# Designs tried in a protein design run: peptides against a protein of PDB entry 2AKA. Part 30

Target 1, 299 residues: chain A of PDB entry 2AKA
Amino acid sequence: MEDLIPLVNRLQDAFSAIGQNADLDLPQIAVVGGQSAGKSSVLENFVGRDFLPRGSGIVTRRPLVLQLVNSTTEYAEFLHCKGKKFTDFEEVRLEIEAETDRVTGTNKGISPVPINLRVYSPHVLNLTLVDLPGMTKVPVGDQPPDIEFQIRDMLMQFVTKENCLILAVSPANSDLANSDALKIAKEVDPQGQRTIGVITKLDLMDEGTDARDVLENKLLPLRRGYIGVVNRSQKDIDGKKDITAALAAERKFFLSHPSYRHLADRMGTPYLQKVLNQQLTNHIRDTLPGLRNKLQSQL

## One batch from the design tools (peptide; aimed at target 1 L11 A14 N293)

Design b2_p16_7_s2 (made by RFdiffusion4, then SolubleMPNN; from b2_p16_7, 9 letters changed)
Fold by OpenDDE base, seed 1:
Structure b2_p16_7_s2 (fold): chain B 299 residues (1-299), chain A 16 residues (1-16)
Amino acid sequence: as target 1 above (299 residues)
Amino acid sequence: MKEEIEAILKEIDELL
């Protein structure tokens, strides 16, 4: 079972090379959420490195197929730059920015053409995620006035696929009933069968409020449930707070919080990684017979 | 691409 995710990664790479990635119903996890919901921070916390583009507005402008592979060594590789090993994660960030700009131009437009990034690390579980542009209602700069609809259309290309699991990232310090992530998930997965909820910004909730009912799966039930995480604050990021230290602080947060203490063993970034690895592995196993038949029919 | 898909299919068959 440990080799199922790497096997699907090879399929993703093969299909990306021919431009067919968006049309294939591969078993995958698409990451969805509003702008500033904390998607990029969750992904960086998995790797333990700062490597994703940062900024205001739409930062992710192309799908990022992030393939995490457990390895004894730490390095990154891009499918568009075969044979180049990146050991500096700042260079990884710069390459994502450069490759995004090369395709989208200077006007901060979006493109449905994925960037395929593989990260080898001793600190990761095998996990593949497709990071998608953050949902927005307001165009920024030279973005087209219909950018909201362009982003939604792009997301729908992924999340409408039956074999796509949805990682719905929602901030706790906003009304979860109005979550862009949960809205789009409910549109394409009305029974909540394919959706995994991630609740960020639990540390930024108003005093006397909590997300206990959500995390206990009582408010907006998902079959796959919810996992709360605590990301680094913008101040922590600007201060270059180490991700390892942030993960320790996250654990302390859940253990010390009266509303979350009883859930603490089923919360936090390390638990989320484990759950996603297991969910993806099981999902690949369940879809593999159908995938085999489809692949054979394409020969 | 066909060769890679064939290789992947073989590996899938070994896992099923």
Scores: peptide ipSAE 0.433, ipTM 0.911, DockQ to the pose 0.579
OpenDDE base, seeds 2, 3, 4, 5: peptide ipSAE 0.421, 0.415, 0.432, 0.415; ipTM 0.910, 0.907, 0.910, 0.908

Design b2_p16_7_s3 (made by RFdiffusion4, then SolubleMPNN; from b2_p16_7, 9 letters changed)
Fold by OpenDDE base, seed 4:
Structure b2_p16_7_s3 (fold): chain B 299 residues (1-299), chain A 16 residues (1-16)
Amino acid sequence: as target 1 above (299 residues)
Amino acid sequence: MQEEIERILEEIDKLL
């Protein structure tokens, strides 16, 4: 069973190479969230490196198929530049930006064509995520006036697929009932069967408020539940605060908080990574018979 | 690509 995620990664790479990414309902996890929900920070915390584009507005403009592979070595590889090993994760960021701009142009447009990035690391579990553009309501800069709908249409290409799990990333310091991530998840998964909730910014909630009822799955029940995380602040990111130190601070946050102490062993980035690995592995196993038949019909 | 899909199918068949 340990090889199921790598097996699906090979399928993803094969289909990406021929441009057929849209037609096969591969077992995968799509990451959805509003702009500034903390989505990119969650992914970087899995790797323990800063490697995603940063800035104001829409940062992710193409789907990013992020394949995490446990390895004794640490490096990244792109499917579009095979044989080049990246050991500097700043160069990984620059390559994502360059490859995005090559396809979308400089006008901050979007493209549904994925970037396939594989990260080998001793610090990761085997896990594949599809990072999708952040949902926005307001065009910024030279973005087309319909950019909100373009993003939505792109997300729908992934999240409507029956074999797609949804990692819905929502900030705790905003009204969860208005979460863009949970709204889109509820639209395509009304019974909450495919959705995993991630609650970010728990450290930024007003004094005397907490997300306990959400994290205990009592407010907006999801079959797969919720996991709270604490990301680095923008100040910490700009100050190049080490992610390992941030993960220790996250653990301390949950253990010290009166409302979350009892949940602390089922919270935080390391636990989220473990849960996602298990959920994806099980989901691949459950979908494998159907996938086999579909693949056979394409030969 | 077809050869890679065939190899993947063989691996899937070992897991089923």
Scores: peptide ipSAE 0.414, ipTM 0.907, DockQ to the pose 0.582
OpenDDE base, seeds 1, 2, 3, 5: peptide ipSAE 0.413, 0.414, 0.401, 0.403; ipTM 0.907, 0.908, 0.904, 0.904

Design b2_p16_7_s4 (made by RFdiffusion4, then SolubleMPNN; from b2_p16_7, 10 letters changed)
Fold by OpenDDE base, seed 4:
Structure b2_p16_7_s4 (fold): chain B 299 residues (1-299), chain A 16 residues (1-16)
Amino acid sequence: as target 1 above (299 residues)
Amino acid sequence: MQKEIEEILKEIDELL
């Protein structure tokens, strides 16, 4: 069972190499959420490195197939530049930006063509995620006026697939009933069968408020439930606060918070990573017979 | 690609 995620990674790489990424309903997890919802921070917290583009507006402009692989060594590899090992994660960030700009141009346009990034690390579980552009309503800079719809259409190419699980990332300091992530998830998964909720910014909620009912799966029930996380603040990111120290602070937050203490062992980034590894592994196992038949029919 | 898919299919068959 431990080899199921690497097996699907090989399929993803093979199909990416021929440009057929959109046609196969591979078992995968798509990451969705509004701009500034904390998606990139969740992914970086899994790796323990800063490696995703940062800035104002739309940061992710192409789907990023992020393949995390547990290894004794730490390095990254891109499918588009095979054989180059990246040990500096700032160089990984720069390569994502360069490869994005090569396809989309300088006008902050988007492209549905994925970037495939594999990260080997002793700090990760085997896990593959597809990071998708953040949903936005307002074009920034030279973005086309229809950018909202272009992003939505791109997201729909992934999240409408039956074998796609949805990691819906929502900030707790905003009205969760109005969450872009939960809205799109409900549109394509009305029964909440494929959706995993992530609640960010729990540390930024108003004093005397909490997301306990959401995290207990009582307010907006999902079959796969919700996991709360605490990401680094923008000040902590700009100050280059270590992610390991941030994960310790996250654990302390849940343990010390009156509303969340009883949930603390089922919250935070390490628990989220474990749950996603298990969910993806089980989902691959369940879909594998159907995938086999589809692959055989293409030969 | 076809060879890679064939190899992956063999591995799938070993896991089923």
Scores: peptide ipSAE 0.416, ipTM 0.906, DockQ to the pose 0.623
OpenDDE base, seeds 1, 2, 3, 5: peptide ipSAE 0.416, 0.406, 0.405, 0.399; ipTM 0.904, 0.905, 0.903, 0.902; seed 3 fails the geometry check

Design b2_p16_8 (made by RFdiffusion4)
Pose (drawn by RFdiffusion4):
Structure b2_p16_8 (pose): chain A 299 residues (1-299), chain P 16 residues (1-16)
Amino acid sequence: as target 1 above (299 residues)
Amino acid sequence: AAAAAVEAAIAELPLS
């Protein structure tokens, strides 16, 4: 049903101003990743426009509830900016930065208050993800020293919930067994039943190595599987993001890599969008029947 | 206003 994701989108809007309540548990996807995993690039490739804050270290300092709606037209709206349509995605980036600073005292700390961004685009399938602060160790920023723990604690508030599917994002050019995202997913989902793996930067692996065993779901098995992507950034004449060319380059990469050609139809951003739309829809279908009665008791 | 928005959103859900 094309209606399930939109229904939950209204619930997320309604609960955007309701503070943390450990018992409230909407069916949704939380994006979890180490700061080196390239999780912003994954989201920007869904949208086809650069729109997320840039900077060293942390990009998301408040949870971003990103609601992507397939549309013939292309624009964005924030729940906190009633009625305003954003058509220039640079302004979208600037609003994310401004609304975040409006809330965060220190210009580098974090807050649990979500920003609710809806994007209508021909480049997207109906899909909703909650992007969360990336994980890191060295609090190299400017307050606070326990920032690693504040981030971990915020992530745990989301992913310890049973209806929260986990999109664990890890770079291929690292020790995947040591992935911050996969480790935290294991702490709360030991059976790997509600974690979807994303492997980025496959084109940056060392010469003569590949991530075939993980992509084939053999080395670090997850019920919902892994999906590989690459960010082969292409710019148009104006120096701006060209998503059609970037997706073609990604497709060329998988078709030409001897380790991945046999999986190419199950890799890449378009396929990832399809998988997330499908899994999120089925998950909502599964959890909606008990949802109204359960919510009443939990509020 | 937030409570009313929650009640309205939940009213769209089916009963079990």

Design b2_p16_8_s1 (made by RFdiffusion4, then SolubleMPNN; from b2_p16_8, 8 letters changed)
Fold by OpenDDE base, seed 3:
Formats: structure tokens, C-alpha cells, sequence
Structure b2_p16_8_s1 (fold): chain B 299 residues (1-299), chain A 16 residues (1-16)
């Protein structure tokens, strides 16, 4: 069977070009979570490069349609910069920032207009994710006082779609019952059919505590389960710690931790990437027939 | 055109 993820990528590009991305129920994975939940770190760990904007507060201010494509070469392309190949991922970061600022202005506002970024790499599986702005309750700087609601409304445009899977990113060092990601997922997916849980910051939990019951899907059950990951610390990111070394440290963490050792083969960033590739592929297979009929009727 | 791009993309979808 033809690779289904690249097929949906072509649809995403076509719909983005006509400005109808928000109105279409394409099979996709939307990434949701509070600010500093670790969403950007998970995405960068998939690519093995530092390429996403960094900073305090709301960093992602437009939806980022991130299309990962397995390739023999490594480079990035933006839909808004057709024909330009980026081989320096710092330039990719700068382009995201520049394109964001071009639309939102200097007030750190948000826009629902997606940025479409394709990354070709030998280190990735075929995978498409929509990175969404982090949920926040507190405006910072020149942000509008209703920024929380603007972000929520933007997220709802994606996660309410029936063909949208939800990657709910929650930090383990916070009360999961209060997770912004799990709350919004429960609101739009009350039966937990479309939600995949990611638990970050497992290495930052208090001594004598663990997230075993959550990772075993016993506390807050999701049909698609939970996957734990260990991202680089902010200190490691600032110190430019190599992502490959961080992935090795993540594997060591799960293997050596008494509460997680038995789950180690179903944890970590590489396993998450594999699961997301498989789940997205299967989801596309299930939804494409209905989508084709719908789109054909609109032509 | 945008319509042509959408039609082309649809043509790549598997049969229902």
C-alpha cells in the first residue's frame, strides 16, 4: 500500500495554499499542552535538531504543521518559501520566528494561520504533527489580556475535528489531574478515543514519587495509552547538549528506574515516534475513504 | 489554480 502519510501531506499543502486548512477534517495529530510542558522538546527530539523558537512564555504563536519525511538527505522546506532548501536548522528557527512576526506583529499575539514546514531526514520516520500554542492563564509582555481564550479558541479549531488525533503532553512533576492537555482532550474526546498521552519531566519528579500508574494506563485511562519521555533540561538545551546523547540518557533512565524498568521497551522518544507513525498511518487508512467522498462532493 | 491543486491531491487518494 502507498505511504499514506505523504499522501495526506500533499492534501495539507494543497489546502494550506487555498487558505482552507482550518475548515477541513484531515486525518492529523494535534499537539496540545500547557506552556513549558515539553512539546517543542519532543518535536526537536524527533528531528534530532534544535530548530523551534525558544524563550519564556508563549513561544509557538501560530500552528506549525510539521511534516517529517524519511529521506537519504537532511534539509527543510517551508510552503511559504517554495524552492528554498534549508540545511542549517538555526535558519529554520529564524524563518519560523520571522514568518510568525510577519503575521502577528511585535506584540507577541497569535494567529490561526499555519506555518507548513517539511523536514527531510534519515533520522525520522514519516510523521506529521500540528504543533499548537501552549495553553496559558497569564498574559506576558504586550500580549492581549484575553490571550488564554484566543489560544483556547485556536486549539478548539483543530481538536474538535473528528479526524484529529490529540497528542496530549503533560509534565509528570505537576498534578496530572490539573493537566491542561488532558482537560482539553477530555472536553472534546470524553471517551478517550482520539487522545494519546505523553508524560514528560519524569526525571524531575519528587523523590519517592512516580508516574507508574499513569503510564500503565490505570489512573486516567486512554484507549491509545500513555508514553513517557525524558527531554533535555533547559540547562542542557542552553548548553547545547547533543540530542543523541539525550536519547541515550533517556533510555538509561527508564532501564534503571525501579518503577519504569518493566515499561522501558514501551517508553522513550524513539518508541513514541514509532507509535505515532503507526497510529497516524492506521488513522489515515480508516478516514480517507470518507474524506475522499466528502471532498469529491464539494468539487 | 487552487482548485486544480485540490483536484490533483484528491486524485491520489485511494478509492472509497
Amino acid sequence: as target 1 above (299 residues)
Amino acid sequence: SAAEAVAAALSTLPDA
Scores: peptide ipSAE 0.055, ipTM 0.728, DockQ to the pose 0.719
OpenDDE base, seeds 1, 2, 4, 5: peptide ipSAE 0.054, 0.049, 0.054, 0.050; ipTM 0.731, 0.727, 0.728, 0.724

Design b2_p16_8_s2 (made by RFdiffusion4, then SolubleMPNN; from b2_p16_8, 7 letters changed)
Fold by OpenDDE base, seed 1:
Structure b2_p16_8_s2 (fold): chain B 299 residues (1-299), chain A 16 residues (1-16)
Amino acid sequence: as target 1 above (299 residues)
Amino acid sequence: SAQAAVEAALSTLPEA
């Protein structure tokens, strides 16, 4: 039998082609987090390339369906321009920006219409994630004053679906009790059955503090647990530190930290990717028995 | 063509 994640990818592409957006309850992982929580950095670390838009404020303004496919070759393809293979990931970034602007205009508004991006790479596991706009409190530029609520409404279209897993990305250097990601997850998943916690910025915590209790799933327990990651710092990005070096530094961070050393084999971006691959695969398997009939009735 | 793609995708799913 074929891999289950590619099967769902075909469904996602097919339904996107007929204008089915967030209305479908496909087994998927939605990525949620506050602005600057590190969501995009986590996704780039999976691919090992810089390919997502950068900047201050709301960077992701449309849902990005990121389909990672293990392959012997490395290239990207967009659903909106089939047949065009991107081998330069800078061009991938530019295409995301252009396609976003095409729909949202110049006011930095948001749209619920997804961008579908497939990345083939020998360095990825099969994994599909839906990157959602970061939750914000303050409008920037020509954004409407209710942009916070527009983003929330968009997120709710995804995370309220029963078959949607939630990757809640929270920075460790902020009060976890005030995490936008965990708040929205708790609202739609009060028992923590569908939520996977990702803790970023562990390297930016105040000296003498740690997130051990969170990572050990003792503070705010989730059935699917928490995984800590260390992304490139802004200094690292500005210094053009490659993702490979960043992943090595991440491993070293966990191994050398007194509070995290015992968890090191269950932390970091590579482990996160593996866990997400397994959880998504299993989740698809569990939802398949009713999926066909349900989807047929929605056509 | 989009409808055909949906039908093709659905045909690959196991029956309930």
Scores: peptide ipSAE 0.082, ipTM 0.759, DockQ to the pose 0.758
OpenDDE base, seeds 2, 3, 4, 5: peptide ipSAE 0.077, 0.082, 0.070, 0.080; ipTM 0.760, 0.763, 0.749, 0.761; seed 5 fails the geometry check

Design b2_p16_8_s3 (made by RFdiffusion4, then SolubleMPNN; from b2_p16_8, 8 letters changed)
Fold by OpenDDE base, seed 4:
Structure b2_p16_8_s3 (fold): chain B 299 residues (1-299), chain A 16 residues (1-16)
Amino acid sequence: as target 1 above (299 residues)
Amino acid sequence: STQAAVEAALSTLPEP
């Protein structure tokens, strides 16, 4: 059976090369969340490398089409610089920053033009995600005063598409009922058919509180459910704590926590990656016939 | 062209 995720990756690359990405309802997963929700940490934990821009305010300012490909080798490549293999993931981070600045300028503005990054690794499952700018209400630096609405409009271009799955990333140490990710998901997917919930920062919840009801899909039910994860702390990231060690700590967290122990086999970054791979594969299988018909009608 | 890209895309998709 042909790998369906690599097939869609080829379609994404072809349409990105001609500037037509926005007009196609390709089967994909868009990643949404507020600033500091832990989106970048979730994505980096899949790769096992630090490679995303970090900082205060709006870090992701262009859509990042992140294509993870299981391979015997480990390297990254960008669609905009074909033939260059990146083995240093700090150079990957710098290229994302440089390519972002090239299009948006120095004003910390945003652009809807995607960056296409493919990462080959023995540590990943085949998985494609579209990382989107973090939702914010406060302009920083020289950002335009309407930056909140610009981000929202950009998000809506992706998440309103019928074939777009939504990875809604919410921190547990904030009021989940007020989660920006879950709010935007509910707006465009009111029946919760396309949304996968990710709950971060479970280790940072107040003593005596837990997210058990959310993780058990009892509070804000999603058809595709919720998966809890524990990311590295900002201190651990700044100290370059190994992601492999962090994943072991995450497993230990769920196994040792009284409220989560019974869920531990359905929690954590490795489980999330497996679920996303499976859900994306199935989603592609279900949507490809319709996509083919649509493309044929455009000839 | 968009048409060439669509044709190329269709050629990569499995037949129904």
Scores: peptide ipSAE 0.172, ipTM 0.824, DockQ to the pose 0.504
OpenDDE base, seeds 1, 2, 3, 5: peptide ipSAE 0.172, 0.149, 0.161, 0.153; ipTM 0.821, 0.811, 0.817, 0.821

Design b2_p16_8_s4 (made by RFdiffusion4, then SolubleMPNN; from b2_p16_8, 10 letters changed)
Fold by OpenDDE base, seed 5:
Structure b2_p16_8_s4 (fold): chain B 299 residues (1-299), chain A 16 residues (1-16)
Amino acid sequence: as target 1 above (299 residues)
Amino acid sequence: SAQQAVQEALSLLPEA
């Protein structure tokens, strides 16, 4: 039996090639969060490589369909440049930037046209995520004044789909009740059936405060719960701190923290990756019959 | 074509 995630990846590739990605409710996970919420860091931590664009303001300006595939080899491939294998993840970053700029120009505009990136790695579980532009209220550069609404409209194209799971990324060092990610998730998933909460920046919370109640699913309950993670600091990223070392530090953080120690085995990036793999696999299994029927009706 | 893509997709999906 073929892995269900790779199967859906092939479907995604086929539909992307014909421009119908927006019209099909494929089982997928959309990643949503405010700017600087730590979305890119979470994704890079899954791969164990620095490969996403960095900078101030809106970093992700096109949807990035990130297809992680467990493999004995490590390389990346883009759908827009078939046959080219990237082994240097810095080149992957540059290609994302170049391909983004090719479509959006240099004005920091956004485009709904996805970039499809497949990463083969021995360090990943099979997992497909759609990284979406970070929600923002402040235009930067030559961005249109309505950029906030453009981003929101783009996000809504994904998160309103019934077969879309939502990975809502929220920083713990901000008011979680006012999280843009959780707000948009609640808007389109009021019963919390499709939303997985990720809480970042737990290490940046004020002394004497913690996100225990959130992580225990007591404050803002989601059926699929919350997973806390600790990403590299901006200083660590700029200093090119090794992601493996950061993952070890994350584990240590949860184990040593009095508020999180009891949750430590259900926290951190590796656990998040496992949960997402399992949830996506199960979600695909549950949705495939309906998808088949829908496709058959189009013939 | 869209029809070809649908047919291909159906061929990839497990039979119900």
Scores: peptide ipSAE 0.260, ipTM 0.854, DockQ to the pose 0.498
OpenDDE base, seeds 1, 2, 3, 4: peptide ipSAE 0.213, 0.211, 0.260, 0.200; ipTM 0.843, 0.842, 0.853, 0.840

## One batch from the design tools (peptide; aimed at target 1 N293)

Design b2_p17_1 (made by RFdiffusion4)
Pose (drawn by RFdiffusion4):
Structure b2_p17_1 (pose): chain A 299 residues (1-299), chain P 17 residues (1-17)
Amino acid sequence: as target 1 above (299 residues)
Amino acid sequence: TLKTLLATLKTLNETLE
């Protein structure tokens, strides 16, 4: 039903101003990743426009509830900017930065208050993700020293919930067994039943190695599987993001890599969007029947 | 008052089912 994701989108809007309540548990996807995993690039490739804050270290300092709606037209709206229509995605980036600074005292700390961004685009399927601060050790920023723990604690508030599906993002050019995202997913989902794996930067692996065993779901098995993507950034004449060319380059990569050609139809951003739309829809279908009565008892 | 109202609505929903 094309209606389930929009229904939950209204619930997320309604609960955006309701503070943390460990018992409230909406069906949704939380994006979890180490700071080096490239999780922003995954989201920007869904949208086809650069729109997320840039900077060293942390990009998301407040949970970003990103609601992507397939549309013939292309624009964005923030719940906190009633009625305003953003058509220039650079302004979208600037609003994320401004609304975040408006809340965060130190210009580098974090806050649990969400920013609710809805994007209408021909480049997206109906899909909703909650992007969360990336994980890191060295608090190299400017306050606070326990920042690693503040981020982990915020992630745990989301992902310890049973209805929260985990989109664990890990770079292929690292030790995947040591992935911060997969490790935290294991701590709360030991059976791997509600974690969806994303492997980025496949084109950056060392010569002569590949991630076939993980992509085939053999090395670090997850019931919902792994999807690989690459960010082969292409710019148009104006020096701006060209998503059609970037997606073609990604498709060429998988078709031409001897280790991945047999999986190409199950890799890449378009396929990832399809998978997330399908899994999120089925998950909502599963959890909606008991939802109304459960919510009344938990509020 | 609000908690009593939510309990009453939950009971009504279960009766209607």

Design b2_p17_1_s1 (made by RFdiffusion4, then SolubleMPNN; from b2_p17_1, 13 letters changed)
Fold by OpenDDE base, seed 2:
Parts: sequence; C-alpha cells; structure tokens
Structure b2_p17_1_s1 (fold): chain B 299 residues (1-299), chain A 17 residues (1-17)
Amino acid sequence: as target 1 above (299 residues)
Amino acid sequence: DRAAALAAARAEALALE
C-alpha cells in the first residue's frame, strides 16, 4: 500500500491549485491554541529549524499547511513558488512573512487563504499539519476591533469538518479551564473524539503544582489523550539555543520530574510526532472510502 | 493550468482505494 500522507498531500496541492481547498473535508490535523500557547514552537521542534514568523500578537495570520516529508535531503518548497528550493530556513521564514503580507496587506489582518509549505528532511516523519492563527481577545496595531471573531470564524472553517482532527495546544502555566484551544475543541467536538491535547510550558508551572491529572487524561478526558511537551523559552530562542539540545532537555525534564517520570515514555516532542504520524495515517485510511465517493461526485 | 490541476486531482481521487 502506498504512503497515505503523501497521497493526501498531492490532493491538497491539486485542490489548492483549483481554488477548492476551503470546501474539501480532507483528512487533516488542524493546530489550534491561544496566542503564545506554543503552537509554532511545537512545529519548529518537529523540523529542528527556526522557520516560523515570530513576534507579539497574531503571528500566524494565514493557515499554514505544513507538509513534512521524510527525505535524505533537507529543503523546503512553497506551492506558490514552484521549482524554488529553500535550504536556508531563515529565507523560509521571510517568504512566509512576505506571502502573508502580500495577501493581508500592512494592517496585520488575517486571510483564510492557506500557504502551502512542504519541508523535506531526514529528521521528520511524514506528517501534515494546518497551523491556524492564534486566538486572541485584544486587537493590536491596525487590526480591526472584531479580529477575535474573524480568527474564530476562520478556525471554524477547519475544525467543524468531520475529517479534521484537532491538535489543541494549551499552556500548563495558565488555567486549563480557560484554555482557548480546549474551549473551541469542546464546542465542535463535545465528546472529545477528534481532539488531541498538547500541554506546553510544563517547566513554567508554579512550584508545588503539576499537570499530572491532565496528562493522565483524568481531568478533562479526550479519547485521543494528552501529550506534554517542553519548548524552548523565549530567552533560549533569542539566544539561538539548538533545538536538538532542547529536545534532550525535554527528555530529562520528564524523566527527572516526580509527577511525570512514570509518563516519560508517552511524553515529549518526538513521541508527539510519532503519535501524530500514526493517528493521521490511520485517520486517512478510515476516511478514504467516503472521501473517494465525495471527490468523484464533486469533480 | 486549472484544467491540468483538475485532471491531476481526478487522477489522485481515482487512486484512492
């Protein structure tokens, strides 16, 4: 049997070219979370490169279809720039910023038109994620006063689709009951069937507190459970701390923490990547019969 | 270009089994 993730990637590319991407219920994983929840850091940790826009406020302003492909070579390519291979990931970041600004203008507004980025790397598993704008309540700069609702409406275009899995990213150092990611996931997936919980910032929790009950799936149960991760701090990012070193520190964190040691083999970024690859592959397999019939009727 | 993309999409859809 052929690799199912690359097959769906070719479908995504073909439908993007004909302008039908928004109307298709393709098997995919949408990444949702509040601003500064750690979404971009999780994605960069999969690639092992800094390549996503950074800053204050809404950083991701268009959906980013991130197609990770295991390969012997390392490079990126954009669907809007066919034939151009990027080997410098700073240039990838700049292209995302430029392509975002080309469509949204200078007002820091949002657009539902996706950017399609494929990254070939020996360090990745085959995995496709749709990074979505971070939920916010406070407009910044020249953003419209209703930007919160514009973001929510954009997210709903993805997460309401039955074939969409939801990667809900929540910081542990904030009240989980107030998690924007879990709120939107509960709204569209009330039984927790399509949602995978990611808990970031476990290293930033107050002393004497832990997220054990959450990670053990006992507090807010999801069928697909929760995975804890430890991302680089903003200081570590600014100091250009190596992602490989950060992943080693993450492993050490889980192994050495009294509340998490027993979960350590089911935590961390490498485990998350493996689980997402497996879950996406299985999800594609389960949805293929229905998808084929739908596509044949619409094309 | 759109016709070629549509043909490619149909070919991929037919390969789904």
Scores: peptide ipSAE 0.032, ipTM 0.719, DockQ to the pose 0.141
OpenDDE base, seeds 1, 3, 4, 5: peptide ipSAE 0.028, 0.027, 0.031, 0.029; ipTM 0.703, 0.704, 0.709, 0.715

Design b2_p17_1_s2 (made by RFdiffusion4, then SolubleMPNN; from b2_p17_1, 11 letters changed)
Fold by OpenDDE base, seed 5:
Structure b2_p17_1_s2 (fold): chain B 299 residues (1-299), chain A 17 residues (1-17)
Amino acid sequence: as target 1 above (299 residues)
Amino acid sequence: SLKAKLEAERLAAELLE
């Protein structure tokens, strides 16, 4: 049997071609979180490359369907420019920015039309994520005053789907009770059946505090649990700190931290990638019954 | 397009095999 994730990727591509963007209910993982929650860093750490737009405001302004495919070679392809293989990931970043601006203009507006990016790499597991705009309260630049609600409405198009898993990204150095990611997840997934929690910025917590209770799934329990990660700081990103070095530092962080040492084997970016691969694969399998009928009804 | 729809159907069938 062919790998299920690549097979669903081909379905996604086909649906994109017919304009079924947010209306399709294919098995997928939507990434949600507030601005500066660390979503982009998590995704870049999966690939091991800097390739996503950065900034203080809304950087993701269109849904990014990121299809990671394990391969012997490393390159990226966009659905909107078939046949072009990107080996320079700076060019990938530039293409995302250009394609975003092409549709939204330079006003930092948003569009619900996805960008489809496939990355082949020997360093990734098969995994598809839909990166969504970060939730925000304050418009920047010439954004419309209702940008917060536009973003929420866009997110809801994805996370309300039955077959959508939710990767809720929350920073540990903020009150999790006020996590935008967990709030929206709770709204659409009250029983916590479809939500995977990611806790970032564990290294930025005040001395004497920790997120152990959260990571042990004791404070705000999710069926699929929580995984902590440590991303590069903005300073490190600006300084072009190597992601490989950052991943090593992440491992060291969990192993050496008194509150997280016992969880170290179930923490970190590599483990997160593995879990997401497994959960997505299983989720695809579980949703196969009725998939044909659902797909046919959407055609 | 019709081509895309047919491809989607084909892939859907393949998924369920």
Scores: peptide ipSAE 0.128, ipTM 0.792, DockQ to the pose 0.146
OpenDDE base, seeds 1, 2, 3, 4: peptide ipSAE 0.075, 0.075, 0.084, 0.058; ipTM 0.750, 0.757, 0.762, 0.740

